# Peptides against a protein of PDB entry 3EFO: the designs that were tried, part 90

Target 1, 262 residues: chain A of PDB entry 3EFO
Amino acid sequence: SQLADLYKSCETDALINFFAKSAFKAVLHQPLKVIREILVNQTAHMLACYRKNCASPSAASQLILPDSMKVLPVYMNCLLKNCVLLSRPEISTDERAYQRQLVMTMGVADSQLFFYPQLLPIHTLDVKSTMLPAAVRCSESRLSEEGIFLLANGLHMFLWLGVSSPPELIQGIFNVPSFAHINTDMTLLPEVGNPYSQQLRMIMGIIQQKRPYSMKLTIVKQREQPEMVFRQFLVEDKGLYGGSSYVDFLCCVHKEICQLLN

## One batch from the design tools (peptide; made by RFdiffusion4, then SolubleMPNN)

Design b2_p10_3_s1 (from b2_p10_3, 4 letters changed)
Fold by OpenDDE base, seed 2:
Structure b2_p10_3_s1 (fold): chain B 262 residues (1-262), chain A 10 residues (1-10)
Amino acid sequence: as target 1 above (262 residues)
Amino acid sequence: ELQVDLAFPE
């Protein structure tokens, strides 16, 4: 059917870019609550239409997503959780204005990365491989105290170190003997020169490549204060300022779909 | 298509 073909051709990243810019434009003349409701409503309507007209039969407890929209909910949740669409007093007007302007000028690829960061398990690097490590989902559940992770969203870059991260990797990256010796005030990795360090720098360079802004690097130690900032980029988790986890949002969307169809 | 089981407690 034409409708089925439409869903097959849908590009979630383009949709999110569109929704983001539309919403951020609307912020100037619509209440944030209304904007959020519209975004959820539009999401639910699209998915409800799919379920009604295109989806395979399934249990009522199942949320059905077309292949082209498998990640639509998670991106939509990220959009909804963006400071531009939140009215919390903890969020400054300047920050909202800044991010609004940034997104308004972002292309599809930029906004995709912005709303859903890359989270790379750096501790799994194979120095003999030229392949980048596979990104993991942006959730605390994917971190490990023994791991080292690089997070990037096109504007910020974080190197997260677990409290039990391998000393040999610490030495390789920072040229210091232990986790405790890592200086989190540094914004550049040292030129250690070993294969692991070089590979990490290469990866960082690749991530930075063709991005419109130079990403500031923040070194984050697990359980230290700056980690709280880092955790805000774990977008599938519950947000600090009223945002839902991905799972919670899925439930919300599902309920909305059911309401539309029943 | 992706089927997500949402039998999760809120």
Scores: peptide ipSAE 0.228, ipTM 0.809, DockQ to the pose 0.160
Fold by OpenDDE base, seed 4:
Structure b2_p10_3_s1 (fold): chain B 262 residues (1-262), chain A 10 residues (1-10)
Amino acid sequence: as target 1 above (262 residues)
Amino acid sequence: ELQVDLAFPE
């Protein structure tokens, strides 16, 4: 059907880019509450239409997403949780304005990465491989106390170290004997020169490629205060400023879809 | 298509 073809041709990244720019433009002349409602409504309407016209029969308890929009909810939730769309006094006007302008100028690829960061388990690196490690979902549940993760969203880059990170990797990356010895004030990795270090640097370079902004590196130790900043980029979790988790948002969307169809 | 089972569908 024509509708089925439409959904097949849709690209979530393009949609999110459009919604983001539309919403961020609307911030100047519409209440944030209204903007958020519109975004949720649009999401629900699109998915309701699919459910009604294209989806396979399924139980009412199931949320059905077309393949082209399988990640639409998570991206939409990220958009909704962006500081630009939050009316929180903790977020300065300058920060909101800054991010608004950034997104307004972002291409599809940039906004995709911005709203949903890459989270790479670099503790699993194969130094002989030219491939990047497979990204994991941006949630605390995907982290490991024994792991080391690199997060990048096109603007910021974080190297997160679990409290039980392998000393060998710590030595390889930082040339220090233990987790406790890592200096989190540094913004550049030392030139250790071993294969692992070089591979990590290469990966960081690849991530930086084709990005319009230079991403400053922040080294984060688990359970230290700066980790709170890092956690804000775990976008599938609950936000610091009242944003919903991905799961909660799915429930919200599903509820609205049901309301539209029933 | 992706089907997600939700615990509390309303």
Scores: peptide ipSAE 0.225, ipTM 0.806, DockQ to the pose 0.135
Fold by OpenDDE base, seed 1:
Structure b2_p10_3_s1 (fold): chain B 262 residues (1-262), chain A 10 residues (1-10)
Amino acid sequence: as target 1 above (262 residues)
Amino acid sequence: ELQVDLAFPE
């Protein structure tokens, strides 16, 4: 059917870019509450239409997503949780303006990475492999106290270290004997020169390639205060400023769809 | 298509 073909041709990354720019333009002349409602409604309507006309029969308790929109909800939730669309006093006007302008100039690939960062398990690196480690979902549940993770969203780069990170990796990356010796004020990794260090630097270089902005590196130790900033980039988790987790948002979308169809 | 069972009532 024509409708089925439409959903097959849909590109979520392009949609999110469009929604983001449209919403961020609208903030200049519409209330934030209205903008958020429009985004949710549009999402629900698209998915409701699919469920009604294209989806296979399923239980009412199930949320059905077309293949082309399998990640639409998570990206939409990220958009909704962006500071530009939040009216919290803790967020400065300057910060809103800054992020608004950033997104307004982003291409599809840039906005995709911006809204949903890459989270890479660095502790699993194979120094003999040229392959990048597979990204994991941006949630605390994917972290481990024994792990080291690199997060990048096109603007910022974080190296997160678990409290129980392997000392040999700490030595390999920082040339210090233990986790406690790591200086989190550094913005550059030392030139240690071992294979692991070189591999990590290579990965960081690859991530930086073809990105319009130079990503500043922030070293983050688990359970230290700066980790709170890092955790804000775990976009599938609950947001600091009242944003929903991915799971909660799915529930919200599902309810909205059901209301539209019933 | 992706089916996500949210396990809440109709």
Scores: peptide ipSAE 0.232, ipTM 0.784, DockQ to the pose 0.127
Fold by OpenDDE base, seed 3:
Structure b2_p10_3_s1 (fold): chain B 262 residues (1-262), chain A 10 residues (1-10)
Amino acid sequence: as target 1 above (262 residues)
Amino acid sequence: ELQVDLAFPE
């Protein structure tokens, strides 16, 4: 059917880009609450239509997503949790305006990375391999106190260090003997020159490639105050300003779909 | 619990 073909041709990254720009334009003349409701409703309507007209029969308790929209909910939740769409006094108008303008000029690939960062387990690097480490889900549950992670969203780059990160890796990256000796005020990694350091730099370079902006590096130690900023980019978790976790949002969308179909 | 497979851009 025409509808089936439509869903097969849908590209989530393009949809999110469109929704983001549309919503961010609408903030100039519509209440934020209304905009958020529209986004949720649009998401629910698209998925409800799929369930009604295209999906195979399934239990009502199941959330059914077409293949082309498997990651639509997670990105939509990220959009909804963006500071531009949040009415919180803690968020300055300048910050909202800045991020709004940034997204308004972003291409599809840029906005995709912006809303859902890449989180890489750097501690798993094998100097004998040329392969990049597999990204993990942007959630606290995927971090490890023994791990070192690199996060990038096209604008910011973070190197997160667990409190029990391996001293040998710390030495390899920072040329210091321990976690406590790491200076988090630095924005550049030292030129240590060992294979591990070189590989990390290579990865950082790859991440920076084809990005319109140069990402400033922020070193983050677990359990220090600056980690709070880092945690804002763990987009699948609950937001600082009342945003839902990915799981909670899925439930919300499912309920909305059920309401539309029943 | 609901689970969705995510694809990460390279």
Scores: peptide ipSAE 0.152, ipTM 0.713, DockQ to the pose 0.274

Design b2_p10_3_s2 (from b2_p10_3, 4 letters changed)
Fold by OpenDDE base, seed 5:
Structure b2_p10_3_s2 (fold): chain B 262 residues (1-262), chain A 10 residues (1-10)
Amino acid sequence: as target 1 above (262 residues)
Amino acid sequence: ALQVDLAFPE
């Protein structure tokens, strides 16, 4: 059907950009509660409409989405968890204003990365490969104490190190013998010169080249205080300031969809 | 865009 084709051709990245800018504009004259409700409602209705008109009959427990829309709930949850749309006293007005202005000027690609960061398991790097490692879901569940991960959202770059990170990788990246010797105050990686270091730098360069802003690098050790900041970018997890995990959000939206279709 | 596979609860 024409409607099915429309949904299949829908660009989630463009939608999230539109929703973000629309919402961030609306915060100037509408209550946050109303804005949030509208976003959830629009998401539910959009997906319900697709299911009703485009999808084959399926079990109530199933949510079938076209490829272009599969990530919509994920990104929508990220949008809803942004400080601009959260009514929490812990979030300063300045931070809200700052992020609002940032997003209002972002293109589709920029906003996509901003709301859902890239999380790369760089400890799995094959120095013989020129391919970037596959990104993993932005959740603590995807981290490993034995792993090293690079997170980037277009504005910030984090290098997260598990407490049991391989010493050989630590040596390769930082030219120090152990996890304990890593200086987290540095904002630049040393030029160690080995293949692993070079590849990591290459990856960081590729990520940076695609972004309009220079991303500040923060080195984060697991279980240290700065990790709390890092974890805020694990957007599929429960937010620090009351945001839902993706799973919880998806369940909520799914229930709403079912109600609309009943 | 997100470059991971998504799974929905069944």
Scores: peptide ipSAE 0.024, ipTM 0.609, DockQ to the pose 0.092
Fold by OpenDDE base, seed 1:
Formats: structure tokens, C-alpha cells, sequence
Structure b2_p10_3_s2 (fold): chain B 262 residues (1-262), chain A 10 residues (1-10)
């Protein structure tokens, strides 16, 4: 994907890892409000500096980012939306502590995947191809009721099925005749043995490869209650616990940039 | 460079 390609070619992944660990260490002795403000300020400051000193003049409604920072805002927003940095009573102390410790030990590649999951349209798989499908942006707008998507963040793996997903694919993956027959309590795909099933399993294996943790598989049907958990990993959308969408975050950063440049 | 439209009308 375009986003993934950009991230591989820049140091933004290292910056996010640094900011994440710094912030997650700071929560032990600084108020969350202060930490969040610092992260936003740092983001705005870096972008403002670039705009002021490096970028060509552009319209106020547009933000042109260099290759090294193209994905910085989206990942920064993901960091800000992590439970460790959210002050919500719905989030347990144990969950905060758990995720804090996880990130504190993550390398650059691990944290990259953790904060921005891979979302793969597996309904488009070519069983004769060895190539992984191109990842799509992590937003509900990129899902399709007729599609089947695999989401992975290094810790969890979700297989999301649209309500109108093709019966032939359902048969190929689960060996059942329809969407209604899929058992979402299973954590392993059946070994059906057809080319599509084999290809999917291969893809899952590739995703799991070189990851430090074994990802638990969760099968999710669209419009069922467990889908709400899945949607939390669509990190570009508005968060359940007050986190901003990527668009809203960009607006916030833009305002701060303008203030810095005035 | 990546151009992002921020939806702020001029």
C-alpha cells in the first residue's frame, strides 16, 4: 500500500516508537493532559517548521508533507488514541498497564504495526499469486458489505466478513453454505484444503512471520456485537472513547500550525 | 510530497 511504502522509506516509524515510549514513560509522573498536549505540540511544531522553512507556498487549506513526515500525523493520532493516553473510566488500570508494558518493549517494526494495523481485502485474493493483497486504509469507509477483510496489529488478527460476503468464499474458508452458518466462536480456520483456503492460510502465516507474539484469531460478522471491538482497530475513524478521527486530528494540528506561524 | 486537504474553506 502507499502508506506502507512511505513508512518503509522514512524515519517516521522510529519517531513514533520514540514518542510512544517517551509518552508511556511520562504517564508515570506527568498528567495525561500535559503529555497529550506535548505530543500534539511536537507534531505541529515539526510540521510548522517544515512548512515555514522548506515547503513552497500553498493554500491555507492544504498541508504538504515531506516524505519523511507524510505518515506522522496519522500515527501520532493513533498514539494519542491508545488507551494508555486516554483518561476514561471505561478503561481499566490493568489494561493501561498491560499495553504500556507491551509498547515499552516493542521495536520499531512492532510498534508500527501495533499503532496502525494491516487491513487486507482478502476477498480479492488471487490463488495463483504469491503476492499479498495491498493493504487499505484503516477506516470503515474502506470496508465493503460484499467483502472479507483480514486485520492484524501484531497482537490480534481479525477476519471480518461483510453481511453480503460471497457464499463461495464462505464455503471456501469455512466449509459452510452461508454467512449465517459461520461460527464466530472458533479461533482457528478449518483446514478445508481448497486453493483459496490454502492461500489465506499462507497469508496469515506470512503476517505472523517474525512477529514476537502469536496473534489470536477472531472471526467477526458485520453488524454483530463483536464488530464493535473490531471497529476500534479502524484507527482512522473516530474512537469509541473520545479519540479523534484522522480528519479531526488534522484539523486540530492545522490550527496549531497556524498559531505557530503567526 | 504528499498534499493533504484539510477542508478549511478559504
Amino acid sequence: as target 1 above (262 residues)
Amino acid sequence: ALQVDLAFPE
Scores: peptide ipSAE 0.011, ipTM 0.521, DockQ to the pose 0.110
Fold by OpenDDE base, seed 3:
Structure b2_p10_3_s2 (fold): chain B 262 residues (1-262), chain A 10 residues (1-10)
Amino acid sequence: as target 1 above (262 residues)
Amino acid sequence: ALQVDLAFPE
């Protein structure tokens, strides 16, 4: 059908860019509560419409999305959890203004990465391979105390180190004997010169080259206070300032869809 | 029991 074709041709990354810019424009003249409700409603309506008009019959508990929209809910939740759309005193007006302006000028690819960061398990790097490690879901559940992860959202880059990260990797990256010796105040990795270090630097370079802004590197140790900042970029988890986990958001959207279709 | 067919964002 014409509708089915339309939904199949939909580009989620373009939609999230549109919704983000529309919402961030609307904050100038509409209450945040209204904006958030509109975004959730639009998401639910779009998905409900698809199910009603395009999808094969399925159980009410099932939400089957076309390939082009399978990631829409997760991105929408990320948008809703952005500081611009959160009315919390902990978030400064300057920060909201800054991020608002950033997103208002972002292209589709930029906003996609901005709202859902790339999280790479770099402890799995094979120096014999030229392939980048596969990204994992942005959730604490995907981290490992024995692992080292690189997170990038186009503006910030974090190197997260588990408390039990391999000493040999620590030595390879930082040229120090242990986790405790890592200096988290540095914003640049030392040029150790071994294959692993070089590969990591290469990966970081590749990530940076694809982005219009220079990303500052932050070294984060697990269980240290600065990790809290890092955790805010684990967008599928519950937000610190009132944002829902992805699972909770899906439940919310599902309920609304059911209401629309009953 | 919510079942959602989602793809992982790339």
Scores: peptide ipSAE 0.017, ipTM 0.583, DockQ to the pose 0.735
Fold by OpenDDE base, seed 2:
Structure b2_p10_3_s2 (fold): chain B 262 residues (1-262), chain A 10 residues (1-10)
Amino acid sequence: as target 1 above (262 residues)
Amino acid sequence: ALQVDLAFPE
């Protein structure tokens, strides 16, 4: 159907950009509660319409989405968990204002990366490959104590190191013998000059390319205090300031969809 | 592109 084609051609990134800017404009004259409700309702409504008009009959417990829309709830949850749409006292007005202005000027690609960071398992790097490693879902469940991950959201770049990161990789990246020797105060990687270091730097360069802002690099050791900041960017997990995990949000949206279809 | 009618009251 024509409608089905429309949903199949849906550009989630563009939608999120639109929703974000619309919501962030609305915060100036509407209560956050109302804005959040509108966003959730809009999401549920769109998905409900698809299910009603395009999807094959399925169990109520299942939410079948076209490939182009599968990530919509994920991104929407990320938007809802953004500090601009949270009224927690722990979040300063300045921070909200800052991020609001940032997003208001972001293009589709920028906002996509901003709301859903790229998380790369760099411990799996093939030094002979010119390809970036495949990004993983932004959740703690995708991390490994033995792994090293690079996270970037267009504004920040984090190099996360598991407590059991391979010493060889640590040596390759930092030119130090062990995890304990890594200085997390540095904001630049040393130019070690080995293939792995060069590859990592290349990847970081690629990520930085075409971004409007220079991303600050933060080196994060697992189980150290700065990791808490890093974890805030694992957007599929439960938020620190009342935001839902993706799973919880999906359940909420699904419930609303079912209600709309009843 | 999917048309989304997002209306926030003034």
Scores: peptide ipSAE 0.039, ipTM 0.655, DockQ to the pose 0.032

Design b2_p10_3_s3 (from b2_p10_3, 4 letters changed)
Fold by OpenDDE base, seed 1:
Structure b2_p10_3_s3 (fold): chain B 262 residues (1-262), chain A 10 residues (1-10)
Amino acid sequence: as target 1 above (262 residues)
Amino acid sequence: PLQVDLAFPA
């Protein structure tokens, strides 16, 4: 159908950019509660419309999304969990204003990365390969105590190290004997010069390429206090300030869709 | 239980 083609042709990244800018404009003259409700409703209505007019019959307990919209709920939840749309006292007005301004000037590609970071398992790197490792979902469930991960959202870059990360990799990256010897106050990796270090630096360079802002590197050790900041960027998990996990959000949207279709 | 067919953002 024509509608099906329309939905299939939709670009989720463009939509989220639009919704983000629209919402961030609306915060100037509408209550946050209303804005959040609108975003949820819009998401549900869009998906309900697709299901009603385009999708094949399926069980009520199954949420089927077109390829172009499969990631829409993910991004919408990320948007809803952004500090600009939260009224928690822990979030300063300055921070909200700053991020609002940033997003208002972001292109589609930048906003996509901003709302959903890249999380790369760099402990799996093949030093003989020039290919970037496949990104994993931004959730703690995808982390490993034995792993090392690089996270980037266009503004910040984090190097997360598991408590049981391989000593050989630690030495390769930091030129120190063990996890305990890593200095997390550093914002730059040392020039160790081995193939693994060089490859990691290359990856970081690639991520930084074509980004409008220079990302500051933060080294994070698992189970240390600074990890709390890092975990805020695991956007599929439950938010620190009461935001829903992606799964919980999906349940919410699904319920609303069912209500719209009944 | 809710079954969701979702994709991972590229």
Scores: peptide ipSAE 0.011, ipTM 0.559, DockQ to the pose 0.782
Fold by OpenDDE base, seed 3:
Structure b2_p10_3_s3 (fold): chain B 262 residues (1-262), chain A 10 residues (1-10)
Amino acid sequence: as target 1 above (262 residues)
Amino acid sequence: PLQVDLAFPA
């Protein structure tokens, strides 16, 4: 049907951009609670409409989404977990204002990356390959104590090192003998000159391409204080300031969908 | 394009 085709061809990234800007504009004249409710309801309604009009009959426990919309809930949850839409005293008004203005000027591609960062397993790099490693989902469950991960959201870049990161990689990247010797105060990787270092730098360069802002690099050691900041970008996990995990959010939306379809 | 192939939890 024409309707089914419309849903299949929808651009989720454009929708997220629209919802983000709409919500961030509305925050100036509507209570946060109302805005959040609207976003959740809108998500549920959109998905319910698809299920009602496009999906084949299935068990009530199943949430069937077209491929183009499967990512909508996760991005919507990221939007809801953004500091602009959170009423927490730990978040300064200045920070909210700053991020609000940033998003209000973002294009579709920028906002997509902003709300859901790239998380790349750097420890799996093949120095002979020109391809970027496949991104993993932004959750602590996808990290490894033996791994090294690069995270980027268009504004910030983090290099996260597990406590058991391979010494050879540490030496290759930082030119130091061990994890303990890594200086987390640096904002630039040293020019070590080996193939692994060069490959990592190339990847960082590619990520930086087509971004309107220069991303500052932060080196993060697992289990050190700065890791807390890094973990805030693991957007599928439970938020530090009251945001739900993706799983919890999905359950919430699913319940609302079921209610709409009853 | 999408950054990662996201799927709903089982």
Scores: peptide ipSAE 0.021, ipTM 0.595, DockQ to the pose 0.089
Fold by OpenDDE base, seed 5:
Structure b2_p10_3_s3 (fold): chain B 262 residues (1-262), chain A 10 residues (1-10)
Amino acid sequence: as target 1 above (262 residues)
Amino acid sequence: PLQVDLAFPA
């Protein structure tokens, strides 16, 4: 159908960019509550319309999305969890203003990475491979105490180290014998010169090359205080300042869809 | 339980 073709041709990244800029513009003259409701409603309506007009009948517990829209809910949740759209006193006005202005000037590709970071399992690197490791979902559940992960959102870069990170990798990256010896105050990785270090640096370079801004590197040790900041970028998890997990958000949207279709 | 067919964001 014509409508089905429209949905299939829809670009989720463009939609998120549009919704983000629209919402962030609206913040200046509308209450946050209203803006958030609009975003949720728009999401629900779009998905409900697709289900009604494009999807085959399915069980109420099943939500089928077209390929181009499959990631819409996850990105929408990320948008809703952005500090600009959160009404919490813990979030400074300056931070809201800053991020608002940033997003208002972002292109489609930039906003996608901004709202949903890349989380790469660095500990799985194959020095013989030229391919980037496959990204994992931005959730604590995807981390491991034995792992090392690189997170990038176009503005910030974090290197997260599990408490049980392999000493060999620590030595390879930092040229120190153990986790305890890693200095988290550094913003640059040492040039150790081994293949693993070089590959990591290459990956970081590739990520940086695609972004208009120079990303600051933060070294994060698991269970240390700075990890709390890092965890805020695990956007599929429950937010510290009232943001829902992706699962919770999806349930909410699904409920709205069901109501619209009844 | 909710079942959703989602593509992983890349």
Scores: peptide ipSAE 0.016, ipTM 0.568, DockQ to the pose 0.722
Fold by OpenDDE base, seed 4:
Structure b2_p10_3_s3 (fold): chain B 262 residues (1-262), chain A 10 residues (1-10)
Amino acid sequence: as target 1 above (262 residues)
Amino acid sequence: PLQVDLAFPA
């Protein structure tokens, strides 16, 4: 029961912050492969320990986590997919160093957002509401060709537009008649002045206000080349540089857990 | 199939 209470009180975001900083310190002294293995093993061990000592009996095909730890695998996968922990020639040393230093100085809230971005369905905005739209999971499966989504991770901000985005919304945001007319070179939204535009700007402002770094806005059209950059932030999908999808990662972790419990 | 009870990350 004491152990159960410990797990129930666990702060997943704090753990991720800890693991991130620990791993990012370790990259200077240990091979990436080892670091990644450690992270996976730690994750599996923690979850296995919980299952063994705290969880109700469940089938082998089930991974039941306490509420406080349910998101741990999600964030851990995001951490593992970060450029700092991926040895890819496509990523410059400077970029790795930059992100490493950023994370090393991040608080829990910052790192949480950094590893798992906010993805907001902007096409569902209620101009009469001051509430932010409910975020969706960072996966392509949650996007829609008819939708417009704002993604922010504390460092970057993207406005993603589906190929079939409503012209009225496009007009409202960009003051252009269609998707084709949107200029993706802009880094600032025009001040169109209508309620929808104002609401979007307000949302962007709120997101920016909560972050210590100024986020550059990138306009992304679906199926255009720059979308590939955007997709890197869909962290639950398979990574462009060898990172696992969340589903694949879960399978991996589950396998490890089962092995630990045998 | 793997069954995972997950909460959405904040």
Scores: peptide ipSAE 0.020, ipTM 0.581, DockQ to the pose 0.751

